# Peptides against a protein of PDB entry 4M9S, part 45

Target 1, 135 residues: chain A of PDB entry 4M9S
Amino acid sequence: SRGLVGVECITPYSYKSLAMALQRCVEVLSDEDRSALAFAVVMPPGVDIPVKLWSCVIPVDICSNEEEQLDDEVADRLKRLSKRGALLSGKRMPVLTFKIDHIIHMFLKHVVDAQTIANGISILEQRLLEIGNNN

## One batch from the design tools (peptide; made by RFdiffusion4, then SolubleMPNN)

Design b1_p15_3_s3 (from b1_p15_3, 6 letters changed)
Fold by OpenDDE base, seed 1:
Structure b1_p15_3_s3 (fold): chain B 135 residues (1-135), chain A 15 residues (1-15)
Amino acid sequence: as target 1 above (135 residues)
Amino acid sequence: SELTELFRPVSEKLP
């Protein structure tokens, strides 16, 4: 085990015990859901993020390049993660969004590979620029 | 698993 540099969230549970429980949850995820969870680390914690922005970083293998199908598939994955130990929090109104809590984000920063984090950030930045150019 | 590459090795996980 490695120590944490700081505490980002106050919880009644110790980080160690919660991390062990979360690790077990990660181990039983499907490959596609585990991949989605890994890249969730690039999102800012505590912010309701629209599905469209999640789709910029979550890898999806779909039979069509239609944007609607992509967003739907991403939404389904995020919904499943929301049901697994509240890894995410979904909100339907006013727009469908998902949020990663500070405690989960802190866990992911600890367990996700550094290169994965760097790649995810780079991908997000690139996709945001592309979206911005089309607006 | 192929996706084990996305996470740090077990020896480096958890406090």
Scores: peptide ipSAE 0.322, ipTM 0.737, DockQ to the pose 0.151; fails the geometry check
Fold by OpenDDE base, seed 5:
Structure b1_p15_3_s3 (fold): chain B 135 residues (1-135), chain A 15 residues (1-15)
Amino acid sequence: as target 1 above (135 residues)
Amino acid sequence: SELTELFRPVSEKLP
C-alpha cells in the first residue's frame, strides 16, 4: 500500500508546551473518544472528511450493523472531540464533515503507535476499495 | 489493554 502522505507544518507554539497540553487533554478523554482520536491520525490534515469515511476507521463495538446507526455513533464521537478545542473541527454545511488540523495531526504522528497507524491506513484503504467496487 | 496499545509507550512519548 502507498500509505497516506501527511503534510508537515511549523507552528508558532512551543512544541514541547503544546505536546504537554495535548497529552493532558488526551488523558481525560473517555476510552471510546481516545480510541477515535488515535485513529484520526490516518486522515489527511486540513481536509473536510465526510462522516462516512471516518466510519471506515473509527472503531464502534456497541451499535448494530446498520450503517445509519454506525455513522450516528461515529458522528457523536467526532462531535465530542470537536468540543475539545483544536482536536477536530466540524462543518455542517453542505454536508457534515470533520477536519483534523496540521498541528494535531503532527502530534498524533508522534504519540500514536506505529502499528496502530499502519493498521488504520490498511483498514481505510480496504474499506475505500470496497466502497469503490460497489459503486 | 487494547486501548493502551494504541499509543506509544510513555518512554517514547513526547514530553
Scores: peptide ipSAE 0.319, ipTM 0.736, DockQ to the pose 0.149
Fold by OpenDDE base, seed 2:
Structure b1_p15_3_s3 (fold): chain B 135 residues (1-135), chain A 15 residues (1-15)
Amino acid sequence: as target 1 above (135 residues)
Amino acid sequence: SELTELFRPVSEKLP
């Protein structure tokens, strides 16, 4: 699979200020929400992603085996993240989706562990294949 | 903690 292609441009000054602000935001998140944010880095920025796809990578420890309940739990986490400045943008119609901003995505690429990113991508790919095989 | 492993060490993060 090819990596995501895009152009991101910010000034060093803006990035420094934003990075500091974002770091503070990350620190005040719950463990669950912070984990969700970490794995958000595997999603393409600027794209409205359905909750079902988010649920492929967002870790949920305690949940029923029902897919709908998994999606609901993931959606709740993403909703909380969307209430934080610029982290995620939620959209309810036509379907519930969430989008990660380009700048936030850039930030996450720098602060999320490289192995976490790699694992997240691998997990997403695997689960997408499983979904595809079951359709 | 498990969460600490998700993010890079502070020393490696951008300021």
Scores: peptide ipSAE 0.322, ipTM 0.738, DockQ to the pose 0.149
Fold by OpenDDE base, seed 3:
Structure b1_p15_3_s3 (fold): chain B 135 residues (1-135), chain A 15 residues (1-15)
Amino acid sequence: as target 1 above (135 residues)
Amino acid sequence: SELTELFRPVSEKLP
């Protein structure tokens, strides 16, 4: 796996080179995938998170309002991100989940706009409350 | 654009 699991930055130079590589990776993404990656920063790193929870924060503006279709669209975006180096790690079994690594998460905290992060957290909190009240 | 506003300006990003 191309995962950055276990990668340690032992020198400032190593860290800088990794950041530059990640920046280039972000720049070549489609607009939709880049938006999804931006909001991935609100998720806790190192945790396998179900697609349903990702769908709470990943913006989907084109497809149907049906919940099942929304999850499918989100899953497709996350899958594409997982194929771009080590941006995300996906698991299909037993449940479809995606995970952001610590180093990628740290990178995103530095490059994603503070207002975007704040908005994403607020949206996630609101959606979680709604899910909890419906259960 | 909307996408440009999601990320910090290049000058404020990690080198």
Scores: peptide ipSAE 0.323, ipTM 0.739, DockQ to the pose 0.152

Design b1_p15_3_s4 (from b1_p15_3, 7 letters changed)
Fold by OpenDDE base, seed 1:
Structure b1_p15_3_s4 (fold): chain B 135 residues (1-135), chain A 15 residues (1-15)
Amino acid sequence: as target 1 above (135 residues)
Amino acid sequence: DKLTELFRPVLEKLP
C-alpha cells in the first residue's frame, strides 16, 4: 500500500509534489470514480469506514435498488480508487473498510467544489439518521 | 470531531 499513514508533517515541496501527482491521478479517472473520490471529502480522515457508510454518499447509477448490490458496486469503485496509490486505503479484516488519509482529505478540500461538499455532508447526515433508526 | 460523532451510533450497530 502507498498510503500516507504515519506522515505527520510535510514540507512545501512535498505538498506541491503530492498535489501534482494527485491531480494527474484525478485526471485519468472515469467520471464515476472521480465523483466517488470527490464525495470522499465528507468522510472523517484517518478513520476506517465500512462500505455501508460510504454507500450513503457515493452515487450509483447502474445497479439495481437492492442494497447488497449497491454496496458491492460502491466497494468496487472504492477498490479502484485504492489501487491509484494513496487515494484510499482498503482493509478487509475484520470487515471491509476504506480510509482516506489526512493529506488526501486536505487536498480534496481545496479542489472539490464547496457546494458539493455542503450537499454531501447534508446527505450523509440524513442517511446516517435513517440507518441509525432502521438498525 | 463532528463527523466522527455522527458515525458513532451507526458504527456501533454494524457487524
Scores: peptide ipSAE 0.067, ipTM 0.720, DockQ to the pose 0.033
Fold by OpenDDE base, seed 4:
Structure b1_p15_3_s4 (fold): chain B 135 residues (1-135), chain A 15 residues (1-15)
Amino acid sequence: as target 1 above (135 residues)
Amino acid sequence: DKLTELFRPVLEKLP
């Protein structure tokens, strides 16, 4: 399957320190931004992912059937996350992309249960197939 | 744990 598998890495940070820092960061997020962060666990770490792919997994409360509006909302959330420490890293050129760091991803894998991660990946795969068939 | 609970509302939305 085309599952987006996370890569674990050795971090110089202690788990406790990282957990505490991330806990604080997560606590101050809006519900929507926190949701976006949670779903980042299904993305491969260290990879610049286009917003369109992020939109496949990030839940949007805005009722918009237009892809552009969806992508814009998703992009806004990801931008906010990128401004919250090292949660995400954004890149504008040549295409707007966002990347989750290995350390952050590793943390998310610890706080999100494996079954939920697997389900999220499955959803992503399904939606990617749909996109692929339409392109 | 507390951190997991922060994501609970989101995780519950996953099918």
Scores: peptide ipSAE 0.044, ipTM 0.627, DockQ to the pose 0.568
Fold by OpenDDE base, seed 3:
Structure b1_p15_3_s4 (fold): chain B 135 residues (1-135), chain A 15 residues (1-15)
Amino acid sequence: as target 1 above (135 residues)
Amino acid sequence: DKLTELFRPVLEKLP
């Protein structure tokens, strides 16, 4: 349980070690969980994001069109990510939220291409506008 | 990059 809480000065050595550790974590993920992790790059780091907003960008193939089932499936994926290498940090109270830290976000920015990031942001913006207009 | 290759299948499915 060695919490990476240490202000380890990101030396080139620390960065290389972190990259190797993250690579191993990504390799053992299921395809679905790896997909969810990739889309986390469009979220602002260090912010507790409600599951409803995550569901705007994480693709889920569900048989039901019920919004409640969509949120539950997304939440399950994010929960699995939070249990593996601290890829995400989840909070249950008062509302279920998930947060990506700056280090993990920086890692994703290096492995996900700029066009994919731009597309993800565009999708998020569109969904937010739709939610805002319906409320 | 090996890490980029791990995400390639995911990225190719993006709209």
Scores: peptide ipSAE 0.171, ipTM 0.767, DockQ to the pose 0.516
Fold by OpenDDE base, seed 2:
Structure b1_p15_3_s4 (fold): chain B 135 residues (1-135), chain A 15 residues (1-15)
Amino acid sequence: as target 1 above (135 residues)
Amino acid sequence: DKLTELFRPVLEKLP
């Protein structure tokens, strides 16, 4: 079956059905996975993003200070999302990446206000700079 | 809406 990424809303009914499907998907997520999905809105759609960059914005409350463990925990959450209605698409090769499709991203943009998105982007940018400075 | 409410707790935690 074709995932949500392949759905094109051509009628109001199809749009409603997609929205309902997404709502149902979100409702059954754990709090942690739902949080991860929320923060996916700050990522550019249609781009394979390395887990390291996802870990810059996805909150992990209980994890060691080791970057490797952080990435693993984030990856696990993203993997679960990728298995749920194609909310994300994961690739293991050549490196582990996850992508949010345009339609899912657009849907999240309707839920998250512009200021919150901007704040999330700022956090990502700041942490990218920190990573760059540490390298 | 309901969907927004589902994300509200997460959004409020954004620094």
Scores: peptide ipSAE 0.109, ipTM 0.728, DockQ to the pose 0.622

Design b1_p15_4_s1 (from b1_p15_4, 9 letters changed)
Fold by OpenDDE base, seed 3:
Structure b1_p15_4_s1 (fold): chain B 135 residues (1-135), chain A 15 residues (1-15)
Amino acid sequence: as target 1 above (135 residues)
Amino acid sequence: PIDPSKLFDFSRVEA
């Protein structure tokens, strides 16, 4: 009953209504999924991002440090988020990717703690540098 | 450590 698919923001009223709906969606998430959503703001909107890159910023503190297991845990969290309306969209083929839409990204930039965003960007930059050096 | 209660500030959302 809280689906956001097809919602359009063409007036200030519709925009505020969407924001309130998104707030309610975030409030009912588990702590783990809520944390994942917060750090999703670091990714560029409208781009299909492979799970490998998501794993650079999504916090995983309860699983093994093996890369394969980490990717699986991240994928599970992102999959749960994708089932909560328009928070994320996933594609299985040809490779598993997830995308954050512009409207959701704009909302997250507005409500996520600024220090959290800054830390996430720094972590992503560091991990991308490491990946680049290993290729 | 991440405190989930500090991740979001919804007071910025206008009613």
Scores: peptide ipSAE 0.511, ipTM 0.875, DockQ to the pose 0.550
Fold by OpenDDE base, seed 5:
Structure b1_p15_4_s1 (fold): chain B 135 residues (1-135), chain A 15 residues (1-15)
Amino acid sequence: as target 1 above (135 residues)
Amino acid sequence: PIDPSKLFDFSRVEA
């Protein structure tokens, strides 16, 4: 088996300075927003992802089990993250989506716990399979 | 349950 090493992104910022700035941003987040950011790493960078798919991996423990309320809670968290600059970018039209940038994604892959990443990917795959089977 | 304090390890980033 062969692995391919490639460049995920190019940034005009020095890696060290950017990482330090991002660390400070993460440290001041609320617990729920910090959790949302951690699991954002499982999404492919540079892709506009609809809230429904984000809700497959973003942990929500307080809201009711109604899908509409869960999506609203996830959307609120992602909106807050999008206001923190480069963390996320949102689009409202034609459908509400959020995108993680390549630079942020690369940073998250470096600092998010490996087991958390693995669990998030597994959960996403399971939820997508369930959605597909119900259609 | 997820412990948010254990989600990130910044020791892998050179300060």
Scores: peptide ipSAE 0.511, ipTM 0.876, DockQ to the pose 0.528
Fold by OpenDDE base, seed 4:
Structure b1_p15_4_s1 (fold): chain B 135 residues (1-135), chain A 15 residues (1-15)
Amino acid sequence: as target 1 above (135 residues)
Amino acid sequence: PIDPSKLFDFSRVEA
């Protein structure tokens, strides 16, 4: 077994109990929502991130290839995750954004597959570059 | 395609 190492955060749970609770939470997610949560690890914690940027890394297999529909599908997944307590925090105004907290991010960095993290970062960097070049 | 069952490794968590 291996403990988490990182920035400490004040929570209503002990570190061990929080980790166990988060594990249970992840295990009961749908495949789609679980995938979304995994790739959330590539985002900086504590920052309100617009859905458009989330859509750069959240995998979507079944929806239309239209950007608007993609964003809507991603938003739906993130909304569901935000209803699971500490996983995400969403804001509708002034722009629809979602934020991952430091402690959740630290947990994800510890349990998400290393190759998945690397791939997600690479994909995000590439798509941000494309967005920057097209705007 | 991504296999969601392989995304997480909880054995890394000290319990």
Scores: peptide ipSAE 0.510, ipTM 0.872, DockQ to the pose 0.603
Fold by OpenDDE base, seed 1:
Structure b1_p15_4_s1 (fold): chain B 135 residues (1-135), chain A 15 residues (1-15)
Amino acid sequence: as target 1 above (135 residues)
Amino acid sequence: PIDPSKLFDFSRVEA
């Protein structure tokens, strides 16, 4: 398994402090937001990703079949995550995007269930393919 | 179905 201790980071937190802080951040999330954060690991770090692409992997149990409503629900979850520490960074312009930084991404790769990661990647690939075929 | 309680394992970090 990969460790965070040897990774160069701009954070002043020690490895232990960072891990504990992030763990606490995850623990206080709602189930919905926690699920969203888990699947954020499938996204490439350091990239401003539009909500449309996030919606391909963020699980939404209760929503309309309408795509616009799905995006709104996903956006709300990501917005909440962006307000919790360094979990995500949101950007409204030119379009609404969210970014996961490298340290958080590496943390997630270390703690998120391997099967969840694999499933998330598979789901993303399939849905991106569908988007491509429908365009 | 997703079980949020099974999504994370922090023991890997704590070790």
Scores: peptide ipSAE 0.509, ipTM 0.871, DockQ to the pose 0.658

Design b1_p15_4_s2 (from b1_p15_4, 8 letters changed)
Fold by OpenDDE base, seed 1:
Structure b1_p15_4_s2 (fold): chain B 135 residues (1-135), chain A 15 residues (1-15)
Amino acid sequence: as target 1 above (135 residues)
Amino acid sequence: PIPPSELFDFSRVEE
C-alpha cells in the first residue's frame, strides 16, 4: 500500500489531514470538474502542460466537438480547478498551461479508479499519435 | 464512460 507520507515532497499536513481535505475538495466539485480532475492523473506531475494537451484527456460530453470550443471548455474547467487550493496551478504566460503537483498526483493515483487511469493513458497516447499524424 | 460518482474511491486512502 502506498501512502502520501512516503512521497518525496514537503508538506506541513499529515497524510490523514491532507487526504481528508482533498476528499472534501473533490466532493464539492461539479460533475464536469470532478471528471476533469480524475483524468488529470494521466499527466506527469510538476510539468506545465499546455491546454491543448489537457484537451486530449479531459472529457467533454456536452460542448461542441470543434477544437477551439473544446479547448475553451477544458480551459474553463482547469481554471476552476486551479482556484480550488492546490489541485492545479495555472500560468497564463507564455502560453496558458496548468500543472498538477506531485502530492496531488500521488493522491489521485491512489483514489482514482484504476480502469479510468488506464483508459485515460490509452486515450492520451492515441490522440497524441493522431496529432503527430496530422503534422 | 464512468460517471463521476464512480471515478473516485476514497476508501483506498485507508490502505
Scores: peptide ipSAE 0.476, ipTM 0.841, DockQ to the pose 0.632
Fold by OpenDDE base, seed 4:
Structure b1_p15_4_s2 (fold): chain B 135 residues (1-135), chain A 15 residues (1-15)
Amino acid sequence: as target 1 above (135 residues)
Amino acid sequence: PIPPSELFDFSRVEE
């Protein structure tokens, strides 16, 4: 039993209680929102990240391939996640951003499939490179 | 693509 030995944040809940609460939160999500949450693990915690960058890793398979529509769909998913506990926090100004907290990120790193994490990181790196080359 | 139901393994929580 390794648990989350690297926890450096203060929580009012024990590790077990927090994990159980988060598990319940994940279980009641829709499939699309749960997928979005899984891939949120590839983002650095504690950073306000623009929706454009979130759209690089959040899987969307039910809407148009238009970039604007993609961002809107991703934003909607992240908004729903932000309304469920402390999974994400969103800011509208100056640009729409979302942030994953350290404790949630550590939880996700512990429970999300390792291959999913690896794939997400690879995809993010690839798309960031493409964005950088096009700028 | 991995189904959402397979994205998480909560059994790891108690390890």
Scores: peptide ipSAE 0.477, ipTM 0.843, DockQ to the pose 0.644; fails the geometry check
Fold by OpenDDE base, seed 3:
Structure b1_p15_4_s2 (fold): chain B 135 residues (1-135), chain A 15 residues (1-15)
Amino acid sequence: as target 1 above (135 residues)
Amino acid sequence: PIPPSELFDFSRVEE
C-alpha cells in the first residue's frame, strides 16, 4: 500500500518499509507542498512550532507583502502536509502550531539536498536575529 | 531557489 497511517506508534518500524512509504508520499505532493516539506527539515523535531516561525523558512513565491497573508499561505501548505500521513502534526488551540516527528525528520535529513538544508538553517538564523532585535 | 525535482535524492533509499 502507498502512504503512511497518521497514527503515532511506539513500536519500531522497518527502516526500509518506512522510507519507501515516505518516498511515495513525497512523490505525489504538489511542487509547492514538496518544497515546503523539504525546508521543514531545518526545524527541531518533536516541538510544537508557531506558524510565524515556519514562515521564516517555508518558501512562498507569490503572495501579498502583508505579513498576515504570508502566515496564512504558509499555514495552508502545512495543513495540507499534515493530512498526508504522519508528515506533520497540527494543533489549532491555543495557538496554531505544527510539529515534525522524529522519524520523519530523520528521513528528511537523509534525502533532502545538503545545500538546501544549509541554506534553510542560515535563513532561519538570520530571520530569528531580526525578530529578536525588533522585540 | 532549487526546483522540487532537485530537492530530494531517494537513491540512498534501499528497495
Scores: peptide ipSAE 0.474, ipTM 0.844, DockQ to the pose 0.541
Fold by OpenDDE base, seed 2:
Structure b1_p15_4_s2 (fold): chain B 135 residues (1-135), chain A 15 residues (1-15)
Amino acid sequence: as target 1 above (135 residues)
Amino acid sequence: PIPPSELFDFSRVEE
């Protein structure tokens, strides 16, 4: 999919058009992928984030307790998102990472429920602390 | 878990 890195909206019309396009993209997603996208807003934009960190915040309802399977399921969702409307940019090498673009992130900040964002951040922080304590 | 339908509010975006 076409990336948006380095692209800026120079007119209100451009922003409006982009927002409408993104809305349509979100509306046609599966429930699982849409949920993943919502929680993607908690990640810093423009940064290649390893799948392991994504798995800390992306909700997975049906999965084994194995971390490897969790990562795989999350990766599949993120891969699907990366193929739609430049929602994410995936990179397989050197390690599997995904990045949310600044423009997409800005859009999500406007449309994702504020409490969802707050919860996502809290969950991420908690998981990071747990990871840190286990290392 | 919040239903996906409640995760987004597109009324915040001008059409």
Scores: peptide ipSAE 0.476, ipTM 0.846, DockQ to the pose 0.549

Design b1_p15_4_s3 (from b1_p15_4, 6 letters changed)
Fold by OpenDDE base, seed 3:
Structure b1_p15_4_s3 (fold): chain B 135 residues (1-135), chain A 15 residues (1-15)
Amino acid sequence: as target 1 above (135 residues)
Amino acid sequence: SIPPSELFDFERVEA
C-alpha cells in the first residue's frame, strides 16, 4: 500500500523530509487539481467521504450546472489526486468514496491559506444545511 | 476565486 498509513514521524528530520516531498507533489499538480487539494483540508481526516459531499467544497467552474456532471468532474479530480502518492485514498465499492489521511491533512492545515480554509468550512456548512432541509 | 499560487504557503513548514 503506497499510503502514508502507519508512517510515524519519529524525528523532526523525518517530518521535514516528508513535508518537502509533499510540497513537490503539490507543485507539479495542475491548477484545477491543486485547487481541489487545497479545499480537501475542510474534510475530516480518516473518514471515507462520498463524492456527493466532496462536491460541496471542491470548486468546479467549467462544467455544466447538471448535478450528475458535477459529481463526475469532482470524482475525476479526486481520482487523479489519489494517484499522486498518498494524497487521497479512494474506494469504489460499495460506494465511491475518498479519504484524506491524518498526516496529509495535518500538512494541508499548515500550508493552505487560512482564508481559504475558513471559506471552505463556511461553504460546506451552508451546503449541508441545504441538503438537510431538502431531505 | 483564489489563484492557485496564493492557495499555499510552504515557507511555514520551513519555519
Scores: peptide ipSAE 0.413, ipTM 0.809, DockQ to the pose 0.561
Fold by OpenDDE base, seed 4:
Structure b1_p15_4_s3 (fold): chain B 135 residues (1-135), chain A 15 residues (1-15)
Amino acid sequence: as target 1 above (135 residues)
Amino acid sequence: SIPPSELFDFERVEA
């Protein structure tokens, strides 16, 4: 397996064991949380990202179109993911942010469907442009 | 939207 070659990890688990553990973790997620995790791959790793920006790429199927409700739903999903250890780390203050670690990000880049990644990046770029033009 | 079951390909890890 060529995946994650050169990854420096301080985990006590081997790469194979870590990958298997992460796979199992993903498999037991709900559909909505799993989708959120997949699209988290489009974010830069190691950066505290505000929920507002996460909401640009996290898909929400069953929710009001109101921005506040969207952010709340996204935040709930990210909060659940953050409770899964290395998947995400959240900070409540000064602004609610979430960060994806480099190791998890590299894993996601390897296992998430390439078209999904491309779509997510495109969506993020488009929505950032819209935000920039409206501010 | 893509179904969540199609979002991941874990066989890539084994390759």
Scores: peptide ipSAE 0.412, ipTM 0.806, DockQ to the pose 0.660
Fold by OpenDDE base, seed 1:
Structure b1_p15_4_s3 (fold): chain B 135 residues (1-135), chain A 15 residues (1-15)
Amino acid sequence: as target 1 above (135 residues)
Amino acid sequence: SIPPSELFDFERVEA
């Protein structure tokens, strides 16, 4: 396992303090929001990602097949995460997007289960292909 | 699917 101690981050906080703070933030999340955060690792950091793409990887258990309901539920989860400090940053204009910062992304890469990351990437790729074929 | 409680391993940060 690669230690994060040697990772250079532009932050006023020590790495240890940041990691501890982030761990605490994750632990107090609901199960749904925690799952959403885990799968956020599959997104490229520093990029404003529209909710539609987030909905490709964020797990939502909805009975209805309505895409609009899926996006709304995903958006709600991401909004809650954006209110938890540096976990995510939301942008409402011109389109609702969410961004994961490099520091948070690096943290997630080290703490999220490797199989979860692999599955998330696979799912994202599959969903993107489906979207492309429907266009 | 993996339960949320199993999604994270924070011990990897300490190593």
Scores: peptide ipSAE 0.414, ipTM 0.806, DockQ to the pose 0.669
Fold by OpenDDE base, seed 5:
Structure b1_p15_4_s3 (fold): chain B 135 residues (1-135), chain A 15 residues (1-15)
Amino acid sequence: as target 1 above (135 residues)
Amino acid sequence: SIPPSELFDFERVEA
């Protein structure tokens, strides 16, 4: 399989300073929010992604298997992350979506475990295929 | 499932 070619971005911030600030931010998150942030790396940056698609990769262990409850739990986690500055951006209209910016995505690609990234991509691809086949 | 403490390696930023 061909590797995904990533897009690099430039920022007005020093990379080292930004990384240190983001590290501190990640360390104070709850376990569930930190896990959600890690798997956010599998999403393309700069794209408004519906909660339903986020729910394909965000791990939820405590809710029932009802799709509505799972989506609500995922939405709550993403909402909390969106309150932490540049981590995520939420949009309510026309539908509830969340977006990861390029700079945060670039940071996550460097610090998230490689196996976690690979697993997340695989899970997303599988879930998308299942959704597509059921329609 | 990987524990959250193992999801991140910030030393990679310095490398």
Scores: peptide ipSAE 0.413, ipTM 0.807, DockQ to the pose 0.549

